# Peptides against a protein of PDB entry 5VVV, part 78

Target 1, 276 residues: chain A of PDB entry 5VVV
Amino acid sequence: FLCGVVEGFYGRPWVMEQRKELFRRLQKWELNTYLYAPKDDYKHRMFWREMYSVEEAEQLMTLISAAREYEIEFIYAISPGLDITFSNPKEVSTLKRKLDQVSQFGCRSFALLFDDIDHNMCAADKEVFSSFAHAQVSITNEIYQYLGEPETFLFCPTEYCGTFCYPNVSQSPYLRTVGEKLLPGIEVLWTGPKVVSKEIPVESIEEVSKIIKRAPVIWDNIHANDYDQKRLFLGPYKGRSTELIPRLKGVLTNPNCEFEANYVAIHTLATWYKSN
Target 2, 276 residues: chain A of PDB entry 5VVV as posed
Amino acid sequence: FLCGVVEGFYGRPWVMEQRKELFRRLQKWELNTYLYAPKDDYKHRMFWREMYSVEEAEQLMTLISAAREYEIEFIYAISPGLDITFSNPKEVSTLKRKLDQVSQFGCRSFALLFDNIDHNMCAADKEVFSSFAHAQVSITNEIYQYLGEPETFLFCPTEYCGTFCYPNVSQSPYLRTVGEKLLPGIEVLWTGPKVVSKEIPVESIEEVSKIIKRAPVIWDNIHANDYDQKRLFLGPYKGRSTELIPRLKGVLTNPNCEFEANYVAIHTLATWYKSN

## One batch from the design tools (peptide; aimed at target 1 V195)

Design b2_p30_4_s2 (made by RFdiffusion4, then SolubleMPNN; from b2_p30_4, 11 letters changed)
Fold by OpenDDE base, seed 1:
Structure b2_p30_4_s2 (fold): chain B 276 residues (1-276), chain A 30 residues (1-30)
Amino acid sequence: as target 1 above (276 residues)
Amino acid sequence: MEKEKLEYAKKNESYWTDEEIDEIDKKLLS
């Protein structure tokens, strides 16, 4: 069971010392996972093709080593979906080289994110792939196999919540393609019925699990405040029955952008997780 | 953390409203 934090918000990323303090807190609270997915890291999303510099590499190696020291699984995410041509072997090779570089930093766990992107494929991809889901699954499976089938590999779908599913969760051709064709060792991220789910009913998890043919990992936006930087969500983790725990592969909270605001959010997630 | 943000958060609910959540969904689908 993956339980911890995703740094997945828009806005100023956390500094390396905040991330190290997070790992110490996670270990202390018996949480085990950190997903590196900061939307405003240029080399994570907008400039995903760009290799890390020597200085950036030293910082990431230090961060990954710190996660290991605190027994926290460090998952490196990349979001190539803004402008990748899935049918282009050069693009696939560029993605492979980027993940090889991160593997050299000591990373062993990875994620491919296709959230917050246009659903339209380019003309070249339309000639090769029957749908956007087929293109995403093809590259995800190829990357997963290329990396030697790592123990933890995550996929974020473009339809990552109930409201994004067309026509709905149980009838989505996109999620059906993901469920049928995504390799079984790849985990699927999900935010619940909505982008920010106030509640996540058990029945909603049973519905999505049926179509994706696996238990999801919750990307939990209950404390996410990047949509309004004047808001701070200081309340406890709530609206999730403990009956979800045996039906999930994990929960990763995407909390407030302000690192120091997240004490209650993360501590109460840990209390919830240990209550089963 | 900015003092103004903390003071604002103390005056409001510690979660998104259902209306705010629905507007977030619409904004990201557009």
Scores: peptide ipSAE 0.585, ipTM 0.889, DockQ to the pose 0.373
OpenDDE base, seeds 2, 3, 4, 5: peptide ipSAE 0.560, 0.025, 0.027, 0.582; ipTM 0.873, 0.560, 0.595, 0.886; seeds 3, 4 fail the geometry check

Design b2_p30_4_s3 (made by RFdiffusion4, then SolubleMPNN; from b2_p30_4, 12 letters changed)
Fold by OpenDDE base, seed 2:
Structure b2_p30_4_s3 (fold): chain B 276 residues (1-276), chain A 30 residues (1-30)
Amino acid sequence: as target 1 above (276 residues)
Amino acid sequence: DLEEKLKFAAENESYWTDEEIDEIDERLKK
């Protein structure tokens, strides 16, 4: 069971010292996972093709080593979906080289994220793939196999919540393709009924699990505040029955952008997890 | 700043309202 934090918000990323402090807190609270997915880290998303500099490499190596020191699984995410051409072997090779570099930093767990992107394929991809889901699954499977089928590999669908499914969760051709074609060793991220889910009913998890043919990892936006710069969420983790735990592969909370505002959010997630 | 956000948090709900959640969904779906 993956339980911890995804740094998955828009806005100013956490600094390395905050991330190290997070690992210390996660260990103390008996959480086990950090997903690196800061939207405004340029080489994560907008400039995903760019290799890390020597300085950036040293920082990431240090960060990954710190996660290991605190027994926190460091999952490196990349979000190539803004402008990748899935059918282009050069693009696939570029993605492979980027993840090879991160593997050299000591990273062993990875994620491919296709959230918050255009649902339309380019003309070249339409000639090769029958659907957007087929294109995403193809590259995800190829990368997963290329990396030697790491123990933890995550996929974030474009239809990552109930309101984004067309026509709905149980009938989505996109999610059906993901369920049928995504290799079984790859985990699927899910956010719940909505982008921010006040509640995640057990029945909603059973519904999505059926179509994706696996228990999801929750990307939980209950404390995410990047949608309005005025907001800050200091309340406990709530609206999730402990009956979800045996039906999930994990929960990763995407909390407030303000690092120190997350004490209650993360601590109460840990309390929830341990109350099973 | 953080102090202003803390004040706002004290004066408003500690979570997104259902209306705000629906607005977020509508914004991000486009």
Scores: peptide ipSAE 0.639, ipTM 0.922, DockQ to the pose 0.364
OpenDDE base, seeds 1, 3, 4, 5: peptide ipSAE 0.619, 0.638, 0.613, 0.598; ipTM 0.919, 0.920, 0.911, 0.915

Design b2_p30_4_s4 (made by RFdiffusion4, then SolubleMPNN; from b2_p30_4, 11 letters changed)
Fold by OpenDDE base, seed 3:
Structure b2_p30_4_s4 (fold): chain B 276 residues (1-276), chain A 30 residues (1-30)
Amino acid sequence: as target 1 above (276 residues)
Amino acid sequence: EEEEILKFAKENESYWTDEEIDEIDKRLLE
């Protein structure tokens, strides 16, 4: 069971010292996972093709080593979906090289994110793939296999919550394709019925699990404030029955952008997790 | 200190409203 934090917000990323402090807190609270997915890391998303510089590499190596020191699984995410051409072998090879670099930093767990992108394929991809889901699954499977089938590999669908599913969760052709064709060792991220889910009912998890043919990992936006940084969310982790725990592969909270605001959010997630 | 922090947070808890959540969904779908 993956339980911890995703740094998945838009806005100023946490500094390395904050991330190290996070790892210490995660260990103390018996949480086990950190997903690196800061939207404003240019080399994570907007310029995903660009290799890390020597200085950036040193920082990431240090960060990954710190995660290991605190027995936190470091998952590196990349979001190539803004401008990748799925049918272009050169694009696939570029993605492979980028993830090879991160592997050299000591990273062993990875994620491919296709959240917050245009739902339409380019003309070249339409000639090769029957749907957007087919294109995404194809590259995800290829990368997963190329990396030697890591123990932890995550996929974030474009339809990552109930409200994004067309026509709905249970009838989504996109999610059906993901469920049927995504390799079984790849986990699927999900935010619940909505992007920010006030509640995540058990039945909603059963519904999505059926179509994706696996238990999801919750990307939990309950405390996410990047949508309006005038807000801070200091309340406890709430609206999730502990009955969800045996029905999930994990929960990763995407909390407030302000690192200092997240004590309660993360602590109460840990309490929730340990209460099962 | 931990108990005091948790108590304070519970007494001052705030979350997105249902309306705000729906607006977030709408914004990200566009």
Scores: peptide ipSAE 0.662, ipTM 0.940, DockQ to the pose 0.819
OpenDDE base, seeds 1, 2, 4, 5: peptide ipSAE 0.648, 0.643, 0.656, 0.655; ipTM 0.929, 0.929, 0.938, 0.937

Design b2_p30_5 (made by RFdiffusion4)
Pose (drawn by RFdiffusion4):
Structure b2_p30_5 (pose): chain A 276 residues (1-276), chain P 30 residues (1-30)
Amino acid sequence: as target 2 above (276 residues)
Amino acid sequence: EDEEEDEEILDAREELHEEFEEEFLEEREE
């Protein structure tokens, strides 16, 4: 069961030294996972096709090392959603070559994120693929095979919270396609009824497990502050029923950008991780 | 109401991302 932090916000990402202290904290409080997905580390998203330079690679390896040294599972995320051409094979290949490079840093766990992308396709893609959801699942599956079908592997859908489902959660062509076609070994990230959920009703998640055909992994935006300059969140982890742990694969908290402000955010996530 | 609030959050995040993109590209051209 996956529990911990996703560094998944827009803005100045954390540096290696902050992530080491993060791993030591996750262990002192018995959490198991860190998802690397900062939106503005340019090779994660904006230039996803580009390989890490030599010194960048030294940094990532030293990072994946301290993750094992503290036994925190490290999941690497990549976001090709902005401009990838799903049908073109050279494009599919560059993704593998990039995911290969990181595999050789010590990385066993991977994620493909597709949040916040223009919902339609290029002229070339609309031929080979029936719908937008078809294209993503095809690549997500093909990639899931290539890496030797890894232990933990996440998929973040374009429709990733209740508000974002067209027309509703239950009869959505995009969501319908994912639950049926996406492989049973691939996890699905979900964010609650809204992007920043005030509460996560047990009925809403049971409802979601209907169409996704899985217990989804929560990408929790409760303490995220990347959207309002004036705002910071030092409150407890709240509005999440303890009765959820049995019904979910995990909860990864997407916290404040200021690293040291995240003490309460992670500790309260940790106490609640107990109690179920 | 929830849709409008979420749209405002996403716009704010987009604007913040554009600032980092512009700064990064300027430094890379140099």

Design b2_p30_5_s1 (made by RFdiffusion4, then SolubleMPNN; from b2_p30_5, 16 letters changed)
Fold by OpenDDE base, seed 2:
Structure b2_p30_5_s1 (fold): chain B 276 residues (1-276), chain A 30 residues (1-30)
Amino acid sequence: as target 1 above (276 residues)
Amino acid sequence: DDEKEDKEILESRRKLSEKYLEEYLKKLAE
């Protein structure tokens, strides 16, 4: 069971010292996972093709080593979906090289994220793939296999919550393709009924689990505030029955952008997790 | 309307991202 934090918000990423402090807190609270997915980290999303510099490499190596020191699984995410051409072998090779570099930093867990992108394929991809889901699954499977089928590999669908499913969760051709064609060793991220779900009903998890043919990992935006800079979400982790725990592969909270605001959010997630 | 709310959230995130990107690029140029 993956339980911890995804740094998945827009705006200013956390600094390395904050991330190290996070690992200390995660260990202290007996959480086990950090997903590196800062949207506005340039080489994560906008410039995903760019290799890390020597200086950036040193920082990431240090960060990954720190995660290991605190027994936190460091999952490196990349979000190539803004401008990747799925059918272009050069793009696939570029993605492979980027993840190879991160593997050299000591990273062993990875994620491919296709959240918050346009649902349309380019003309070249339309000639090769029957749907957007087929394109995403193809590259994800290929990368997963290329990396030697790491123990933890996550996929974030474009339809990552109920409101983004067309026509709905249970009837989504996209999610059906993901469920049917995504290799079984790859975990699927899910956010619940909404982008920011006040509640995640058990029935909603059963519904999505059926179509994706696996228990999801929750990317939980309950404490996310990157959409409202005037608000800090200081309340406890709530609106999730503990009955979800046996039906999930994990829960990763995407909390407030302000690192110091997240004590209650993360601590109460830990309490929730241990209550099972 | 949940769909409308989620679209507004995405738009707010986009605006935050753009603002941050602009500020970051400005600092790099300095």
Scores: peptide ipSAE 0.673, ipTM 0.946, DockQ to the pose 0.789
OpenDDE base, seeds 1, 3, 4, 5: peptide ipSAE 0.646, 0.655, 0.657, 0.642; ipTM 0.932, 0.942, 0.936, 0.926

Design b2_p30_5_s2 (made by RFdiffusion4, then SolubleMPNN; from b2_p30_5, 18 letters changed)
Fold by OpenDDE base, seed 1:
Structure b2_p30_5_s2 (fold): chain B 276 residues (1-276), chain A 30 residues (1-30)
Amino acid sequence: as target 1 above (276 residues)
Amino acid sequence: MDEEEDKKILESIKKRMEEYRKKLLEELAK
């Protein structure tokens, strides 16, 4: 069971010292996972093709080593979906080289994210793939196999919540393709019925699990504030029955952008997790 | 209240996507 934090918000990423402090807190609270997915890290999303510099590599190596020291699984995410041409072998090779570089930093767990992108493909991809889901699954499976089928590999669908599913969760051709064609060792991220789900009913998890043919990992935006920087979500982790735990592969909270605001959010997630 | 908050979230996502598209176009023009 993956339980911890995803740094997945829009806005200024956390600094390395904040991330190290996070790992210490995660260990103390018996949480086990950190997903590196800051939207405004240019080499994560906008400029995903760009290799890390020597200086950036040293920082990431140090961060990954710190995660290991605190027994936290470090998952490196990349979001190529803004402008990748899925059918172009040069693009696939570029993605492979980027993940090879991160593997050299000591990273062993990875994620491919296709959240917050358009549902359209370019003309070249339309000639090769039957749908956007087929294109995403194809590259995800290829990368997963190329990396030697790592123990933890995550996929974030473009339809990552109930409200983004067309026409709905149970009838989505996109999610059906993901469920049928995504290799079984790849985990699927999900935010619940909404982008920010105040409640995640058990029935909603059963519904999505059926179509994706696996238990999801919750990307939990309950404490996310990147959509309203005037608000801090300081309340406890709530609106999730403990009956969800046996029906999930994990829960990763995407909390407030302000690192110092997240004590209650993360601590109460830990309490929730340990209550089962 | 929930509907208005949901709308704000979706508008925020849309705005961010537009900002990224704009920046990508600017970089391609260099």
Scores: peptide ipSAE 0.456, ipTM 0.872, DockQ to the pose 0.283
OpenDDE base, seeds 2, 3, 4, 5: peptide ipSAE 0.441, 0.413, 0.441, 0.401; ipTM 0.875, 0.858, 0.871, 0.849

Design b2_p30_5_s3 (made by RFdiffusion4, then SolubleMPNN; from b2_p30_5, 16 letters changed)
Fold by OpenDDE base, seed 4:
Formats: structure tokens, sequence, C-alpha cells
Structure b2_p30_5_s3 (fold): chain B 276 residues (1-276), chain A 30 residues (1-30)
């Protein structure tokens, strides 16, 4: 069971010292996972093709080593979906080289994120793939296999919540393709019925699990504030029955952008997790 | 409408991202 934090918000990413402090807190609270997915880290999303500099590499190596020291699984995410051409072998090779570099930093767990992108394929991809889901699954499977089938590999679908499923969760051709074609060792991220789900009913998890043919990892936006900078979400982790735990592969909270605001969010997630 | 709310969330996130990038570009130009 993956339990911890996803740094998955828009705006200013956390600094390395904050991430190291996070690992200390995660260990102290007996959480086990950090997903590196800062949307506005340039080389994560906008410039996903760009290799890390020597200085950036040293920082990431240090960060990954710190995660290991604190027994936190460091999952490196990349979000190529803004402008990747899935059918272009050069793009696939570029993605491979980027993940190879991160592997050299000592990273062993990875994620491909296709959240918050247009559902339309480019003309070249339309000639090769029958659907957007097929394109995403193809590259994800290829990368997963290329990396030697790492123990933890995550996929974030474009339809990552109930409101983004067309026509709905149980009938989504996109999610059906993901369920049927995504290799079984790849985990699927899900935010619940909504982008920011106040509640995640058990039935909603059963529904999505059926179509994706696996238990999801919850990307939990309950404490996310990147959509409302005037608010801090300081309340406890709530609206998730502990009956979800046996039905999930994990829960990763995407908390407030303000690092110091997240004590309650993360601590109460840990309490929730241990209550099973 | 939950779908409308979620679209508004995405739009707000996009605006935050744009603002942050603009601020960063200004700092790099200094």
Amino acid sequence: as target 1 above (276 residues)
Amino acid sequence: DDEKEDKEILESRKKLSEKYREELLKKLAE
C-alpha cells in the first residue's frame, strides 16, 4: 500500500530542503511514499525533453538518497502529454533517455502523467493509434518494459476522475482501453468522483476498479489549494472510509502549496491509514 | 454542476501556473 504525499500542485514547487523535511515527517508518521510531480518544475512537464544539468542532477541525486535514508519510496513522475507525439520514435527515445538519467540518480520508481492535457491527438498520432488511450497506453507500456518493469510504476490517466470520464466512469472507452491494454504491473492514479473530491465513496472506487481492472492509487486533492490561493486547507483528512484501504493500491495526498500548512493534512492521513 | 466546478479548478490552476512562470521569467531577466 503506497501512502504518503504527491507534490503534484501548480505554482512554485517545494525546495529541496522542504522535500527532505517532508521525508523526515513521512518516516516519523510511518508513511512510505513521495511522488515527485511538481507541475511547474520545468523539466517535469513544460520542458520534459530537457535533461537535467550537472547541478540539477546533484540536487536530485541528493534528494533521492535522502528519500532512501528515510525509507521513503521516491517516485519520479514526468508529464510529457502537453506536446509529445506518441507515434514519433524520437519522442519515445527522448523520454527513455530522460528516465535513464533519473535512473542513474538512483531512482527505481516512476510515473507517467497524462493529466490536465487536451484529449486530442495530433494528426501523426491519429494515423498510428486508434484512440488517445491507445497512444498513452502504448508509450506507457513501452517505457515500463524499457525500464525493466520497476516494482512501482504509475500511470495518471487523462480521465483521472469521475467528472472527466466520458460518458461516465463505467462506460468510458478511454478507461476501458486503459484497463484492457495497460500492463497489469502498472498502477493507475485516480482523484475520486471529482478533481477535488470532498468524499470518495466505496462504490465509486469499486466502479473505477472494475473498468481499469485494478485497485487505483488515490491522488488525493482534498487539501490542494493551487486552485484557490486565498485558502489554506488545514482540516483533517476526512470523507474517506477506512473500508477504502483494502480496495486501493495507495493514497498520495496532494496538499497545500504552502509546505508548512500540511502538518494536519499529512498527519491525519497517517492516522487514517493506521486505523485499518 | 460538479463538472463545471472541476473545469473552473483546472482554469484556476492554469492561471496560477501562468502567473508563476511569468514571475520566474521576470526573475531570470533580472
Scores: peptide ipSAE 0.653, ipTM 0.933, DockQ to the pose 0.766
OpenDDE base, seeds 1, 2, 3, 5: peptide ipSAE 0.645, 0.649, 0.639, 0.652; ipTM 0.931, 0.932, 0.932, 0.934

Design b2_p30_5_s4 (made by RFdiffusion4, then SolubleMPNN; from b2_p30_5, 17 letters changed)
Fold by OpenDDE base, seed 2:
Structure b2_p30_5_s4 (fold): chain B 276 residues (1-276), chain A 30 residues (1-30)
Amino acid sequence: as target 1 above (276 residues)
Amino acid sequence: SDEEEDKKILESRKKKSEEYLKELLEKLAK
């Protein structure tokens, strides 16, 4: 069961010292996972093709080593979906080289994220793939296999919550394709009924699990505030029954952008997790 | 609706991203 934090918000990422402090807190609270997915870390999404510099490499190596020291699984995410051509072997090779570099930093767990992108494929991809889901699954499976089928590999669908499913969760051709064609060793991220779900009903998890043919990992935006600068959610992790735990592969909270605001958020997630 | 709310969230996130990336690029150009 993956339980911890996804740094998945837009805006200024956390600094390395904050991330190290996070690992210390995660260990202390018996959480086990950090997903590195800062949207506006420029080499994560906008410039996903760009290799890390020597200085950036040293920082990431140090960060990954720190995660290991605190027994936190460091999952490196990349979000190539803004401008990747799925059918282009050069793009696939570029993605492979980027993940090879991160593997050299000691990373063993990875994620491909296709959240918050346009559903439209380019003309070249339309000639090769039957749908956007087919394109995403193809590259995800290829990368997963290329990396030697790492123990933890996550996929974030474009339809990552109920409101983004067309026509709905249970009838989504996109999620059906993901469920049927995504390799079974790849975990699927899910956010619940909404982008920011006040509640995640058990029935909603059963519904999505059926179509994706696996228990999801929750990317939980309950404490997210990257969409409202006036919001600072200092309340507890709530609106998630502990009955979800046996139906999930994990829960990763995407908390407030303000690092120090997350004490209650992360601590109460830990309490929730240990209450089962 | 929930869909309209989530659309506004995405729009707000996009705006925040654009603002931050602008600042970042300006900093890197100095």
Scores: peptide ipSAE 0.645, ipTM 0.943, DockQ to the pose 0.836
OpenDDE base, seeds 1, 3, 4, 5: peptide ipSAE 0.638, 0.635, 0.644, 0.629; ipTM 0.941, 0.937, 0.942, 0.937

Design b2_p30_6 (made by RFdiffusion4)
Pose (drawn by RFdiffusion4):
Structure b2_p30_6 (pose): chain A 276 residues (1-276), chain P 30 residues (1-30)
Amino acid sequence: as target 2 above (276 residues)
Amino acid sequence: SKKMELLKKIYEENDRDATVELSKLEREEM
């Protein structure tokens, strides 16, 4: 069961030294996972096709090392959604070559994120693929095979919270396609009824497990502050029923950008991780 | 900034259309 932090916000990402202290903290409080997905570390999203330079690679390896040294599982995320051409094979190959490079840093766990992308395709893609959801699942699956079908592997859908489902959660062509076609070994990230959910009703998640055909992984935006300059969140982890742990694969908290402000955010996530 | 306005719409107003606008903005920056 996956529990911990996703560094998944827009803005100045954390540095290696902050992530080491993060791992030591996750262990002192018995959490198991860290998802690397900062939106403005350019090679994660903006220049996803690009390989890490020599010194960048030294940094990632040293990072994946301290993750094992503290036994925190490290999941690497990549976001090709902005401009990838799903049908073109050179494009599919560059993704593998990039995911290969990181596999050789010590990385076993991977994620493909597709949040916040323009919902339609290029002229070339609309031929080979029936719908937008078809294209993502095809590449997510093909990639899931190539890496030797890894232990934990996440998929973040374009429709990743209740508000964002067209027309509703239950009869959505995008969501229908995912639950049926996406492989049973691939996890699905979900964010609650809204992007920043005030509460997560047990009925809403049971409802979601309907179409996804899985217990989804929560990308929790409760303490995220990247959307309002004036705002910071030092409150407890709240509005999440303890009765949810049995029904979910996990909860990864996407916290404040200011690293040291995240003490309460992670500790309260940790106490609640107990009690179920 | 424009980007900060779009992020606020997405996070507070749950504006789905803003996600398309943000995607286009990000592509323009590449």

Design b2_p30_6_s1 (made by RFdiffusion4, then SolubleMPNN; from b2_p30_6, 13 letters changed)
Fold by OpenDDE base, seed 2:
Structure b2_p30_6_s1 (fold): chain B 276 residues (1-276), chain A 30 residues (1-30)
Amino acid sequence: as target 1 above (276 residues)
Amino acid sequence: SERQELLKKIYEDNDVEATDKLAELERSLR
């Protein structure tokens, strides 16, 4: 069971010292996972093709080593979906080289994210793939196999919550394709009924699990404030029954941008997890 | 900012079309 934090917000990423402090807290609270997915890391999303510099490499190596020291699984995410051509072997090779670099930093767990991207494929991809889901699954499976089928590999769908499913969760051709064609060893991220889900009912998890043919990992935006930085979400982790735990592969909270605001959010997630 | 307005539409209104606009905006900022 993956339980911890995704740094998945838009806005100023946390500094290395904050991330190390996070790992100390996660260990202390018996959480086990950190997903590196800061939207404003240019080399994560906007410039995903760009290799890390020597200085950036040293920082990431140090960060990954720190996660290992605190027994936290470090998952490196990349979001190529803004402008990748899925059918272009050069693009696939570029993605492979980027993940090879991160593997050299000592990273063993990875994620491909296709959240908050254009739903339309380019003309070249439309000639090769029957749907956007087919294109995403193809590259995800190829990368997963290329990396030697790592123990933890995550996929974030474009339809990552109930309100983004067309026409709905149970009838989504996109999610059906993901469920049928995504290799079974790849985990699927899910955000619940909404982008910010006040509640995640057990029935909603059963519904999505049926179509994706696996228990999801929750990307939980309950404490996310990147959409309204005038607000801080300081309340406890709530609206998730502990009956979800046996029906999930994990929960990763995407909390407030302000690192210091997240004590209650993360601590109460830990309390929730340990209450099962 | 335009980005912040789009994020608000995505997260508060679950506006799928705002995700396409966000992607377009981010591409334009490169």
Scores: peptide ipSAE 0.750, ipTM 0.970, DockQ to the pose 0.949
OpenDDE base, seeds 1, 3, 4, 5: peptide ipSAE 0.744, 0.739, 0.745, 0.743; ipTM 0.970, 0.969, 0.970, 0.970

Design b2_p30_6_s2 (made by RFdiffusion4, then SolubleMPNN; from b2_p30_6, 13 letters changed)
Fold by OpenDDE base, seed 2:
Structure b2_p30_6_s2 (fold): chain B 276 residues (1-276), chain A 30 residues (1-30)
Amino acid sequence: as target 1 above (276 residues)
Amino acid sequence: SEKQKLLKAIYEDNDVEATDKLAKLELSER
């Protein structure tokens, strides 16, 4: 069971010292996972093709080493979906080289994210793939296999919550394709009924699990504030029955941008997790 | 900012079309 934090917000990423402090807190609270997915890391999303510099590499190596020291699984995410051409072998090779670099930093867990991207394939991809889901699954499976089928590999769908499913969760051709064609060793991220889900009912998890043919990992935006930085979500982790735990592969909270505001959010997630 | 408006539309209104607009905006800022 993956339980911890995804740094998955828009806005200024946390500094390395904050991330190290996070790992210390996660260990102390018996959480086990950190997903590196800061939207405003240029080399994570907008410039995903760009290799890390020597200085950036040293920082990431240090960060990954710190996660290992605190027994936190460091998952490196990349979001190539803004402008990748899925059918272009050069794009696939570029993605492979980027993930090879991160592997050299000591990273062993990875994620491919296709959240908040254009829902339309380019003309070249339309000639090769039957649907957007087919294109995403193809590259995800290829990268997963290329990396030697790492123990933890995550996929974030474009339809990552109930309200984004067309026509709905149970009838989504996109999610059906993901469920049927995504290799079974790849985990699927899910946000619940909504982008910010006040509640995640057990029935909603059963519904999505059926179509994706696996238990999801929750990307939980309950404490996310990147959409309204004038607000801080200081309340406890709530609206998730502990009956979800046996029906999930994990929960990763995407909390407030302000690192110092997240004590209650993360601590109460830990309490929730340990209460089962 | 335009970005903040789109983020609000996504997270508060579950506006899927705002995700497409956000992606286009991000690409334009490169």
Scores: peptide ipSAE 0.731, ipTM 0.967, DockQ to the pose 0.920
OpenDDE base, seeds 1, 3, 4, 5: peptide ipSAE 0.721, 0.715, 0.720, 0.715; ipTM 0.966, 0.965, 0.966, 0.966

